# Peptides against a protein of PDB entry 4N7V, part 61

Target 1, 222 residues: chain A of PDB entry 4N7V
Amino acid sequence: TLRSITSPLVAHRLKPIRQKTKKAVVSILDSEEVCVELVKEYASQEYVKEVLQISSDGNTITIYYPNGGRGFPLADRPPSPTDNISRYSFDNLPEKYWRKYQYASRFVQLVRSKSPKITYFTRYAKCILMENSPGADFEVWFYDGVKIHKTEDFIQVIEKTGKSYTLKSESEVNSLKEEIKMYMDHANEGHRICLALESIISEEERKTRSAPFFPIIIGRKP

## One batch from the design tools (peptide; made by RFdiffusion4, then SolubleMPNN)

Design b2_p15_8_s3 (from b2_p15_8, 8 letters changed)
Fold by OpenDDE base, seed 1:
Structure b2_p15_8_s3 (fold): chain B 222 residues (1-222), chain A 15 residues (1-15)
Amino acid sequence: as target 1 above (222 residues)
Amino acid sequence: SFAEELEKLVDEYLE
């Protein structure tokens, strides 16, 4: 099943974006829907031959073929759905569309990993917790030029000198120079605080049933 | 870059 290989994508709170690649244009709309336009080139002109429009919660997929399958010239936005529209739930999506859905899902995850959920200014750094899950990306931009980027899979460090390296295990983290450990300690503290705030704010958001509280900014640059 | 990451996704899922 599709569910065995991916979960429904989540595009809530994401800003509109349109990104072109060689074979597709993928968008997040103002409605927070995700749109995959499959592009073909003919006579030096690009045409949209197929469109997958996915709801913000990933559970509804609308598929249509512009201009009766002849294609519609690529424009600055997805072509409007035609009368020949197929609508599927996530669990009823035909297998032939699974790879395209996965592309949309991975795109959304990529955007989420670059979308600030919490920005926290400390005395020494700008900390940013991103929207992706599980294991949201966490970036720390120290005012002196050091950068730490934490993901679920690795930690990337950029030192003042511009030296960059990636840590993939706890043993590598423990082998860091003392001066770098100080930055790591600060980054970890900032991360802990952001996660704690995320939990608290999310709970209050749930209780109030109000508009989204995120993204938020805590503190200010000194 | 973001664009490069997207192209990799195209190669993985749409080719």
Scores: peptide ipSAE 0.381, ipTM 0.924, DockQ to the pose 0.884
Fold by OpenDDE base, seed 2:
Structure b2_p15_8_s3 (fold): chain B 222 residues (1-222), chain A 15 residues (1-15)
Amino acid sequence: as target 1 above (222 residues)
Amino acid sequence: SFAEELEKLVDEYLE
């Protein structure tokens, strides 16, 4: 099943974007729907041959073939769904479209990993917790030029000198120079605080059922 | 870059 290889994508709170690649254009619309336009080139012109439009919660997939399958000239927005529209639920999506859905899902995850959920200014750094899950990316931009990027898989450090390296184990973290350990300690504290705040704010959001509270900014640059 | 990462996804899922 599709569910065995991916979960429904979640595009809520993501800003609109349109990104072109060689074979596709992928968009997040103002409606927070995700649109994949499959592009073919003919006579030096690009045409959209197939469109997958996925709901913001990932559960509904609308597929259509512009201009009766002949294709529609690539424009600054997806073509309108007017011809041969098929609508599927996530669990009823034909297998022939699974890889295209996976592409959309991975795109959304990438965007989420770069979308601030919580921005927290400390005395020493700008900390940012991202929207991706599980294990949201966490970035720390120290005002003196040091940068730390934490992901589920690794920690990347950029020192003042521009020296960059990646840490993949606790042993490597423990072997850091004392100066770098101080930055790491601060980053970890900021991370803990952001996670705690995320939990508290999410709970309040659930209780009030109001408009989204995220993204938020806490504190200010000194 | 972001664009390069998206191209990699195309190669992986849309070839």
Scores: peptide ipSAE 0.379, ipTM 0.923, DockQ to the pose 0.940
Fold by OpenDDE base, seed 3:
Structure b2_p15_8_s3 (fold): chain B 222 residues (1-222), chain A 15 residues (1-15)
Amino acid sequence: as target 1 above (222 residues)
Amino acid sequence: SFAEELEKLVDEYLE
């Protein structure tokens, strides 16, 4: 099943974007829907041959073939749906579209990893918890130039000198110089606070059923 | 870059 390969994508709270690649254009719309336009080139002109439009919660997929399958010239926005439209639920999506859905999902994950959910200013740093899940990316920009980027897979450190390295194990973290450990300790504290706030705010959001509370900014740069 | 990452995804999922 598709569900065994990926979960429904979640595009809520993401800003509109349009990114062109060689074979596709992928977009997040103002509606927070995700569009994958499959592009083919004929005589130096690019045409959209197929469009997957996915709901913001990933559960509904609308597929259409512009201009009766002949394709529509690539423009600055997805072409309008034709009369020949197919609509699927996530669990009923034909297998032939699974790879395209996965592409959309991975795109959304990438955008989420770069989208601030919580920005927290401390005395020493700007901390940012991103929208991706599970294991949201966490960035710490110290005012003195040190940067720490935490992901589910690694920790990247950029020192004042510009020296950069990646840590992939706890042993490597433990082998850090004492000075760098102090930055790491501060980063970890900021991370803990952001996660705690995320939990509390998400719970209140659930209770109120109002507009989304995120993204939020806490504190101010000194 | 972001664009390069998306191109890699195209190679992985759309080719």
Scores: peptide ipSAE 0.379, ipTM 0.924, DockQ to the pose 0.892
Fold by OpenDDE base, seed 5:
Structure b2_p15_8_s3 (fold): chain B 222 residues (1-222), chain A 15 residues (1-15)
Amino acid sequence: as target 1 above (222 residues)
Amino acid sequence: SFAEELEKLVDEYLE
């Protein structure tokens, strides 16, 4: 099943974006729907041959073939759907579209990993918890130029000198120079706080059933 | 870059 490969994408709270690649244009719309436009070139003109429009919660996939399958010239937005539209739920999406859905999903995950959910200013750094899940990316921009980027898979450190390296195990973290450990300690504290705040805010959001509370900014740059 | 990451995804899923 598709579900065994990927979960429904989640595009809620993401800002509109349109990104062109060689074979596709992928967008997040104002409606927070995700569009994958499959692009073909003919006579030096790019045409959209197929569009997958996925709901913000990933559960509904609308597929259409612009201009009766002849293609529609690539423009600054997805072509409007025609009368010949197929609509699928996530669980009944034909297998032939699974890879395209996965592409959309991975795109959304990428965008989410770069989308601030919580921005927290400390005395020493700007901390940012991103929207991706599980294991949201966490970035710490120290005002002195040090940067720490935590993901589920690694920690990247950029030192004042510009030296950059990646840590993939706790042993590597423990082997850091004492000076860097201080930054890591602060980053970890900021991370803990952001996660705690996320939990608290999410719970309040659930209780109030109001508009989204995120993204949120806490504190200010000193 | 962001664009490069997306191109990698194209190569992975849309070839």
Scores: peptide ipSAE 0.377, ipTM 0.923, DockQ to the pose 0.936

Design b2_p15_8_s4 (from b2_p15_8, 6 letters changed)
Fold by OpenDDE base, seed 2:
Structure b2_p15_8_s4 (fold): chain B 222 residues (1-222), chain A 15 residues (1-15)
Amino acid sequence: as target 1 above (222 residues)
Amino acid sequence: SFDEELEELEEEYLE
């Protein structure tokens, strides 16, 4: 099943974006729907041959073929659905579309990993918890130029000198120079605070059922 | 970069 290889994508709270590659244009719309436009080139003109439009919660997929499958000239937005329109639930999506759905899902995950959920200013750094899940990315931009980027899989460090390296184990973290450990300690504290605040704020959102609180900014740059 | 990461996804899923 599709569910065994991916979960429904979640595009809530993401800003509109339109990104072109060689074979596709992928977009997040103002409605928070995700569109994949499959592009073909003919006589130096690009045409959209197929469109997948996915709901913000990933559970509904609308597929259509512009201009009777002849394609529609690539424009600044997806073409309107006109021909061969099909609507599927996530669990009823034909297998022939699974790779394209996965593309959309991975794109959304990528965008989420770069979308601030919580921005927290400390005395020494700007901390950012991202929207991706599980294990949201966490970035710390120290005002002196040091950067720490934490993911579920690794920690990247950029020192004042511009020296960059990746840590993949606790042993490597424990072997850091004392000066770098100070930055890491601060980053870890900022991360802990952001996670705690995320939990508290999310619980209040659940209770109030109002407009989303995220993204949120806490404090200001000194 | 973001563009490079997206190109990798295209190669993986749309080739």
Scores: peptide ipSAE 0.529, ipTM 0.951, DockQ to the pose 0.887
Fold by OpenDDE base, seed 3:
Structure b2_p15_8_s4 (fold): chain B 222 residues (1-222), chain A 15 residues (1-15)
Amino acid sequence: as target 1 above (222 residues)
Amino acid sequence: SFDEELEELEEEYLE
């Protein structure tokens, strides 16, 4: 099943974007829907041959073939759907579209990993918890030039000297110089606070059923 | 870069 290889994408709170590659244009719309335009080139002109439009919660996929499958010239926005529209739920999506859905999902995860959910200014650093899940990316920009980037898979450190390295195990973290451990300790504290605030704010958001509270900014640069 | 990461995704899922 599609569910066994990916979960429904989540594009809520993401800003509109349009990105072109060789074979596709992928977009997040103002509606927070995700659109994949499959592009083919004919006689030095690019045409959109197929469109997947996915709801912001990933559960509904609308597929259409512009101009009766002849294609529509690539423009600054997706072509409008015509009469030949297919609509699927996530669990009923034909297998032939699964790779394209995965592409859209991975794109959304990439955007989420770069989208601030919580920005927290400490005495020493700007901390940013991102929108991706599970295990949201966490960045710490120290005012003295040190940077720490935490992901689910690794920790990247950029020192004042510009020296950069990646840590993939606790043993490597424990082998850090004491001066770098101080930055790591501060980063971890900022991370803990952001996660705690995320939990509290998410619970209040659930209770109020209001507009999204995120993204938020806590404190200010000293 | 973001563009490079997206190109890698295209190669993985749309080739």
Scores: peptide ipSAE 0.531, ipTM 0.951, DockQ to the pose 0.865
Fold by OpenDDE base, seed 5:
Parts: C-alpha cells; structure tokens; sequence
Structure b2_p15_8_s4 (fold): chain B 222 residues (1-222), chain A 15 residues (1-15)
C-alpha cells in the first residue's frame, strides 16, 4: 500500500512556493495545496502533460491531463483542471502515481525542514525549530558566527573559522573540542526549550480550536 | 542547496 511507504503529506502553514526542475514543477499554492506538474519538452517549448494536485492534508489527490492530454504550455502557475479529471483518496491512489506522490511528499518535507515553526532568540544565538516531522530540524545561529544545524540524521557544525564538519554519532559529538561543546550545550538547551514550547502551544491550540499559533517568535534579537 | 536536493528527489522518484 502507499501508506506502507509514505504518510499523507502535510502542507499546512507552508508559504507558497514554485520550484522547477528538469522534469517537473512542484508548487505549494496559496490554498496550501501541493501541485506536481509533469513537464515535457516539444520543439523547444515546455508543456505540462500531467498534474497531481494534492490537498493540504495529503488525503485527496486530483489528477488531470491538461488540454486533453496534449499538454498545456508551462506558465507561472499550474494549468486549470478542465479535462480528464480524476479524484482519489490517499488509500485509493493507483500505484502508477505513487512515485509522483512520494516526490510531492518529499518536497513538502524539504520545504518544512526549511520553514520556521519556532524562532527563539537567546543571549547568544538565534534558534529555529523547523516544521518537518518526525525529528524537526533545529538550527542555531550564534551571533559570533558559529552555526549548528541538527537533523534527525546528523549535526552540522560551522566554526568561526569557516571550518565545517558533520557529526553522525554520539562518539563524534563527545570528541568535540571543549569550546565547541559549549556551543553544542547552548544549542541543546535552546532545542529543549523550543520542543517544550511547541508541546505547550500545540496543546493550547487543541483546547481553544483557534487559528494556528505557529509560526511564533520568542524573545528578541539583542 | 535546495535546488540540488530537489534535483536529487527528481532523479529518485520521477526518472
């Protein structure tokens, strides 16, 4: 099943974006829907041959073939669905579309990993918890130029000298110079605080059923 | 970069 290889994408709170590659244009719309436009080139002109439009919660997929399958010239937005429209639920999506859905899902995760959910200013750094899940990315920009980027898979460190390296194990983290450990300790504290605040705020959102509280900025730049 | 990461995703899922 599709569910066994990916979860429904979640595009809520993401800003609109349109990104072109060789074979596709992928977008997050103002409606928070996600569109994958499959592009083909004919006579030096790019045409959209197929569109997957996915709801913000990932549960509904609308697929259409512009201009009766002949394709529509690539433009600054997805072509309007006019011909050959099919609508599927996530669990009823035909297998032939699974890879395209996965592409959309991974794109959304990529965007989420770069989308601030919580920005927290400390005395020493700007801390940012991102929207991706599970294991949201966490970035710390120290005012002195040190940067720490934490993901589920690794920690990247950029030192004042511009030296950059990636840590993939606790052993490597433990082998850091004491000066760098101080930055790591501060980053970890900021991370803990952001996660705690995320939990508290999310619970209040659930209780009040209000508009989204995120993204949020906590503190101020010194 | 973001563009490079997206190109890698294209190669993985759309080729």
Amino acid sequence: as target 1 above (222 residues)
Amino acid sequence: SFDEELEELEEEYLE
Scores: peptide ipSAE 0.535, ipTM 0.952, DockQ to the pose 0.938
Fold by OpenDDE base, seed 1:
Structure b2_p15_8_s4 (fold): chain B 222 residues (1-222), chain A 15 residues (1-15)
Amino acid sequence: as target 1 above (222 residues)
Amino acid sequence: SFDEELEELEEEYLE
């Protein structure tokens, strides 16, 4: 099943974006829907041959073929749906579309990993908890030029000199120079605070059932 | 970069 290889994508709170590659244009719309336009080149012109439009919760997939499959010239926005529209639930999506759905899902995950959910300014750094899950990315931009980027898989450190390295184990973290450990300690504290705030705010959001509280900014740049 | 990561996704899922 599709569910065995991916979960429904979640595009809530993401800003509109349109990104072109060689074979596709992928977009997050103002409606927070995700659109994959499959592109083919003919006579030096690009045509949209197939469109997958996915709901913001990932559960509904609308598929259409512009101009009866002849294609529509690539434009600055997805072509309007035509008469030949198919609508599927996530669990009923034909296997032939699974790779395209996975592409959309991974795109959304990528965007989420770069989308601030909580921005927290400390005395020493700008901390950012991202929208991706599980294990949201966490970035710390120290005002002196040090950067720490935490993901589920690794910690990347960029020192003042521009020296960059990646840590993949606790032993490597423990082997850091004392100066770098101070930055790591601050980053970890900022991370803890952001996670605590996320939990508290999410609970209040659940209780109020109002408009999303995220993204939020806490503190000021000094 | 974001563009490079997206190109890699295209190669993985759309080729």
Scores: peptide ipSAE 0.533, ipTM 0.952, DockQ to the pose 0.886

## One batch from the design tools (peptide; made by RFdiffusion4, then SolubleMPNN)

Design b2_p16_1_s1 (from b2_p16_1 with E1D E2K E9K E10K)
Fold by OpenDDE base, seed 3:
Structure b2_p16_1_s1 (fold): chain B 222 residues (1-222), chain A 16 residues (1-16)
Amino acid sequence: as target 1 above (222 residues)
Amino acid sequence: DKELEEALKKFFEEEE
């Protein structure tokens, strides 16, 4: 099943973006829907032959073939759905479209990992919890130039000198220089606070069912 | 934004 290889993508709160490659254009729309346009070139003109339009919650996929499948000239936005329209739920998506859905999902995941959800200014650093889940990326930019980037898989450290390295185990973390441990301790505290705030704010969002509270900024730059 | 652009570039290089 599609669910065995990926979960429904989540594009909520993401800013619009359009990225073109030779073979495709992927977009996040103002509506927070995600579009994958399949591009073909004929006589030095690019045409959109197929479009997958995915709902913001990833559960609905609309597939259409512009101009009866002949293609529509590539523009600055996806062509309107007019011809050969099919609508599928996530669990009913034909296997032939799974790779394209996975492509869209991976793109959205990447964008989410670079989209601030909570920005928290401390005395020493700017902390940022990103939108991706589970295990959201967490970045700490210390005002003195040190940077720590935490992901689900690793911790990257950039020292004042510009020296960078990646930590993938607790043993490596424990072997850090004492000076770096201080930065790590601060980063971990900031991370804890951001996660706590995320939980509290998310609960209030659920109760009020109002406009999104995120992204949010806590504190101010010194 | 620059970081995102670099990440996107890498992403598409891997997918194509």
Scores: peptide ipSAE 0.200, ipTM 0.823, DockQ to the pose 0.812
Fold by OpenDDE base, seed 1:
Structure b2_p16_1_s1 (fold): chain B 222 residues (1-222), chain A 16 residues (1-16)
Amino acid sequence: as target 1 above (222 residues)
Amino acid sequence: DKELEEALKKFFEEEE
């Protein structure tokens, strides 16, 4: 099943973006829908042959073939659906489209990992909790030049000198120099605070059923 | 965002 290889993509709160490659264009629209355009080149002109339009919650996929399958000239936005539109749920998507959906999902997940959900300024650093899940990325930009990037898989440290290294176990974290441990301690505290704020704010969103509260910015750079 | 653009560029190079 498609569910065994990927979860429904989640594009909520993501800013619009359009990324072109040789074979495809992937877009997040103002509506937070995700579009994958299959691009073919004929006589030095690019045409969109197929479009997958995925809902913001990833559960509905609309597929259409512009201009009766002849293709529509590539533009600054996906072509509008016309005839021969197919609509599928996530669990009913034909297997021939699974790779394209997975591609869109990975794209969205990457964008989420670079999209601030909570920005928190401390006395020493700018802390950013990202939108991706599970285990959202957390970045700490210290004002003196040190950077710490935490992901579900690793912790990357960039020192003032530009020296960079990756930590993949608690043992490696425990082996850090004392001066670096101070930065790590601050990063961990900032991370804890951001997660606590996320929980509190998300609960308030649920109660009020208002417009999204995220992204938020807490504090100011000193 | 330059970091996002670079990450996306790398992503597409790996996927295509």
Scores: peptide ipSAE 0.198, ipTM 0.822, DockQ to the pose 0.833
Fold by OpenDDE base, seed 4:
Structure b2_p16_1_s1 (fold): chain B 222 residues (1-222), chain A 16 residues (1-16)
Amino acid sequence: as target 1 above (222 residues)
Amino acid sequence: DKELEEALKKFFEEEE
């Protein structure tokens, strides 16, 4: 099943973006819908042959073939749906479209990993919890130049000298120089705080059913 | 964010 490969993408709170590649254009619209445009070149002109329009919650996929399948010239936005569109739920999406959905999902996930959800300024660093899930990316930009980037898979450290390395296990973290451990400790504390605040704010957001509270900024740069 | 767009472009071009 598609669900065994990926979860429904979530594009809520993401800013509009349009990214062109050789074979496709992926967009997050102002409506927070996600569009995958299949691009083909003919006579030195790029045409959109197929569009997957995915709802912001990833659960609805609308597929259409612009201009009766003849293609529509590539523009600065996806072509409008025409007649004979197909609408699928996530669980009913034909397998032939799974790769494209996965492509969109990966794109959205990457964007989410770079989209601040919580920005928290400490005495020593700018901490940023990102939108991706599970295991949101967490970046710490120390004012002295040290950077720590935590993902679900690794921790990247950039030292003052510009030396960069990646840690993939607790053993490696424990083997860090004492000076770096101090930065890591601070990063971890900031991370804990951001996660705690995320939980509290999310719960309050759920209760009020108001406009999204995120992204938020806590504190200010000293 | 131009930097983000460039990073995204690079990432997905490598996957195609």
Scores: peptide ipSAE 0.196, ipTM 0.817, DockQ to the pose 0.661
Fold by OpenDDE base, seed 2:
Structure b2_p16_1_s1 (fold): chain B 222 residues (1-222), chain A 16 residues (1-16)
Amino acid sequence: as target 1 above (222 residues)
Amino acid sequence: DKELEEALKKFFEEEE
């Protein structure tokens, strides 16, 4: 099943963007829907032959073939659906579209990993919890030039000298120089605080059923 | 956002 290889994409709170490659254009719309346009070139003109329009929660996929499958000239936005529109739920998406859905999902996940959900300014650093899930990316930009980037899989450290290295195990973290451990401790504290605030704010957001509370900024840059 | 742009560039290079 598609669910066994990917989860429904989530595009909520993402800013609109349109990115073109040789074979496709991927867009996040103002509506927070995601569109994948399959592009073909003919006689030095690019045409959109197929469009996958995915709902913001990833659960509904609308597929259409512009101009009866002949294609529509590539423009600054996806072509409007005409006839022969197919609508699928995530769990009922035909296998032939799974690769395209996965592409959209990976794109959205990347955008999410670079989209601030919580920005927290401390005395020593700018901390940012990103939108991706599970295990949201967490970045700490120390004002003295040190950077720590935490992902679900690794921790990257950039020292004042510009020296960069990646930590992939707890043993490596424990083997850090004492000076670097101080930065790591601060980063971990900021991370804990952001996660705690995320939980509390998300619960309040759920209760109020109002406009989204995120992204938020806590504190001020010194 | 330069960081996002760089990440997207890399993403597309890997996916094509």
Scores: peptide ipSAE 0.185, ipTM 0.814, DockQ to the pose 0.727

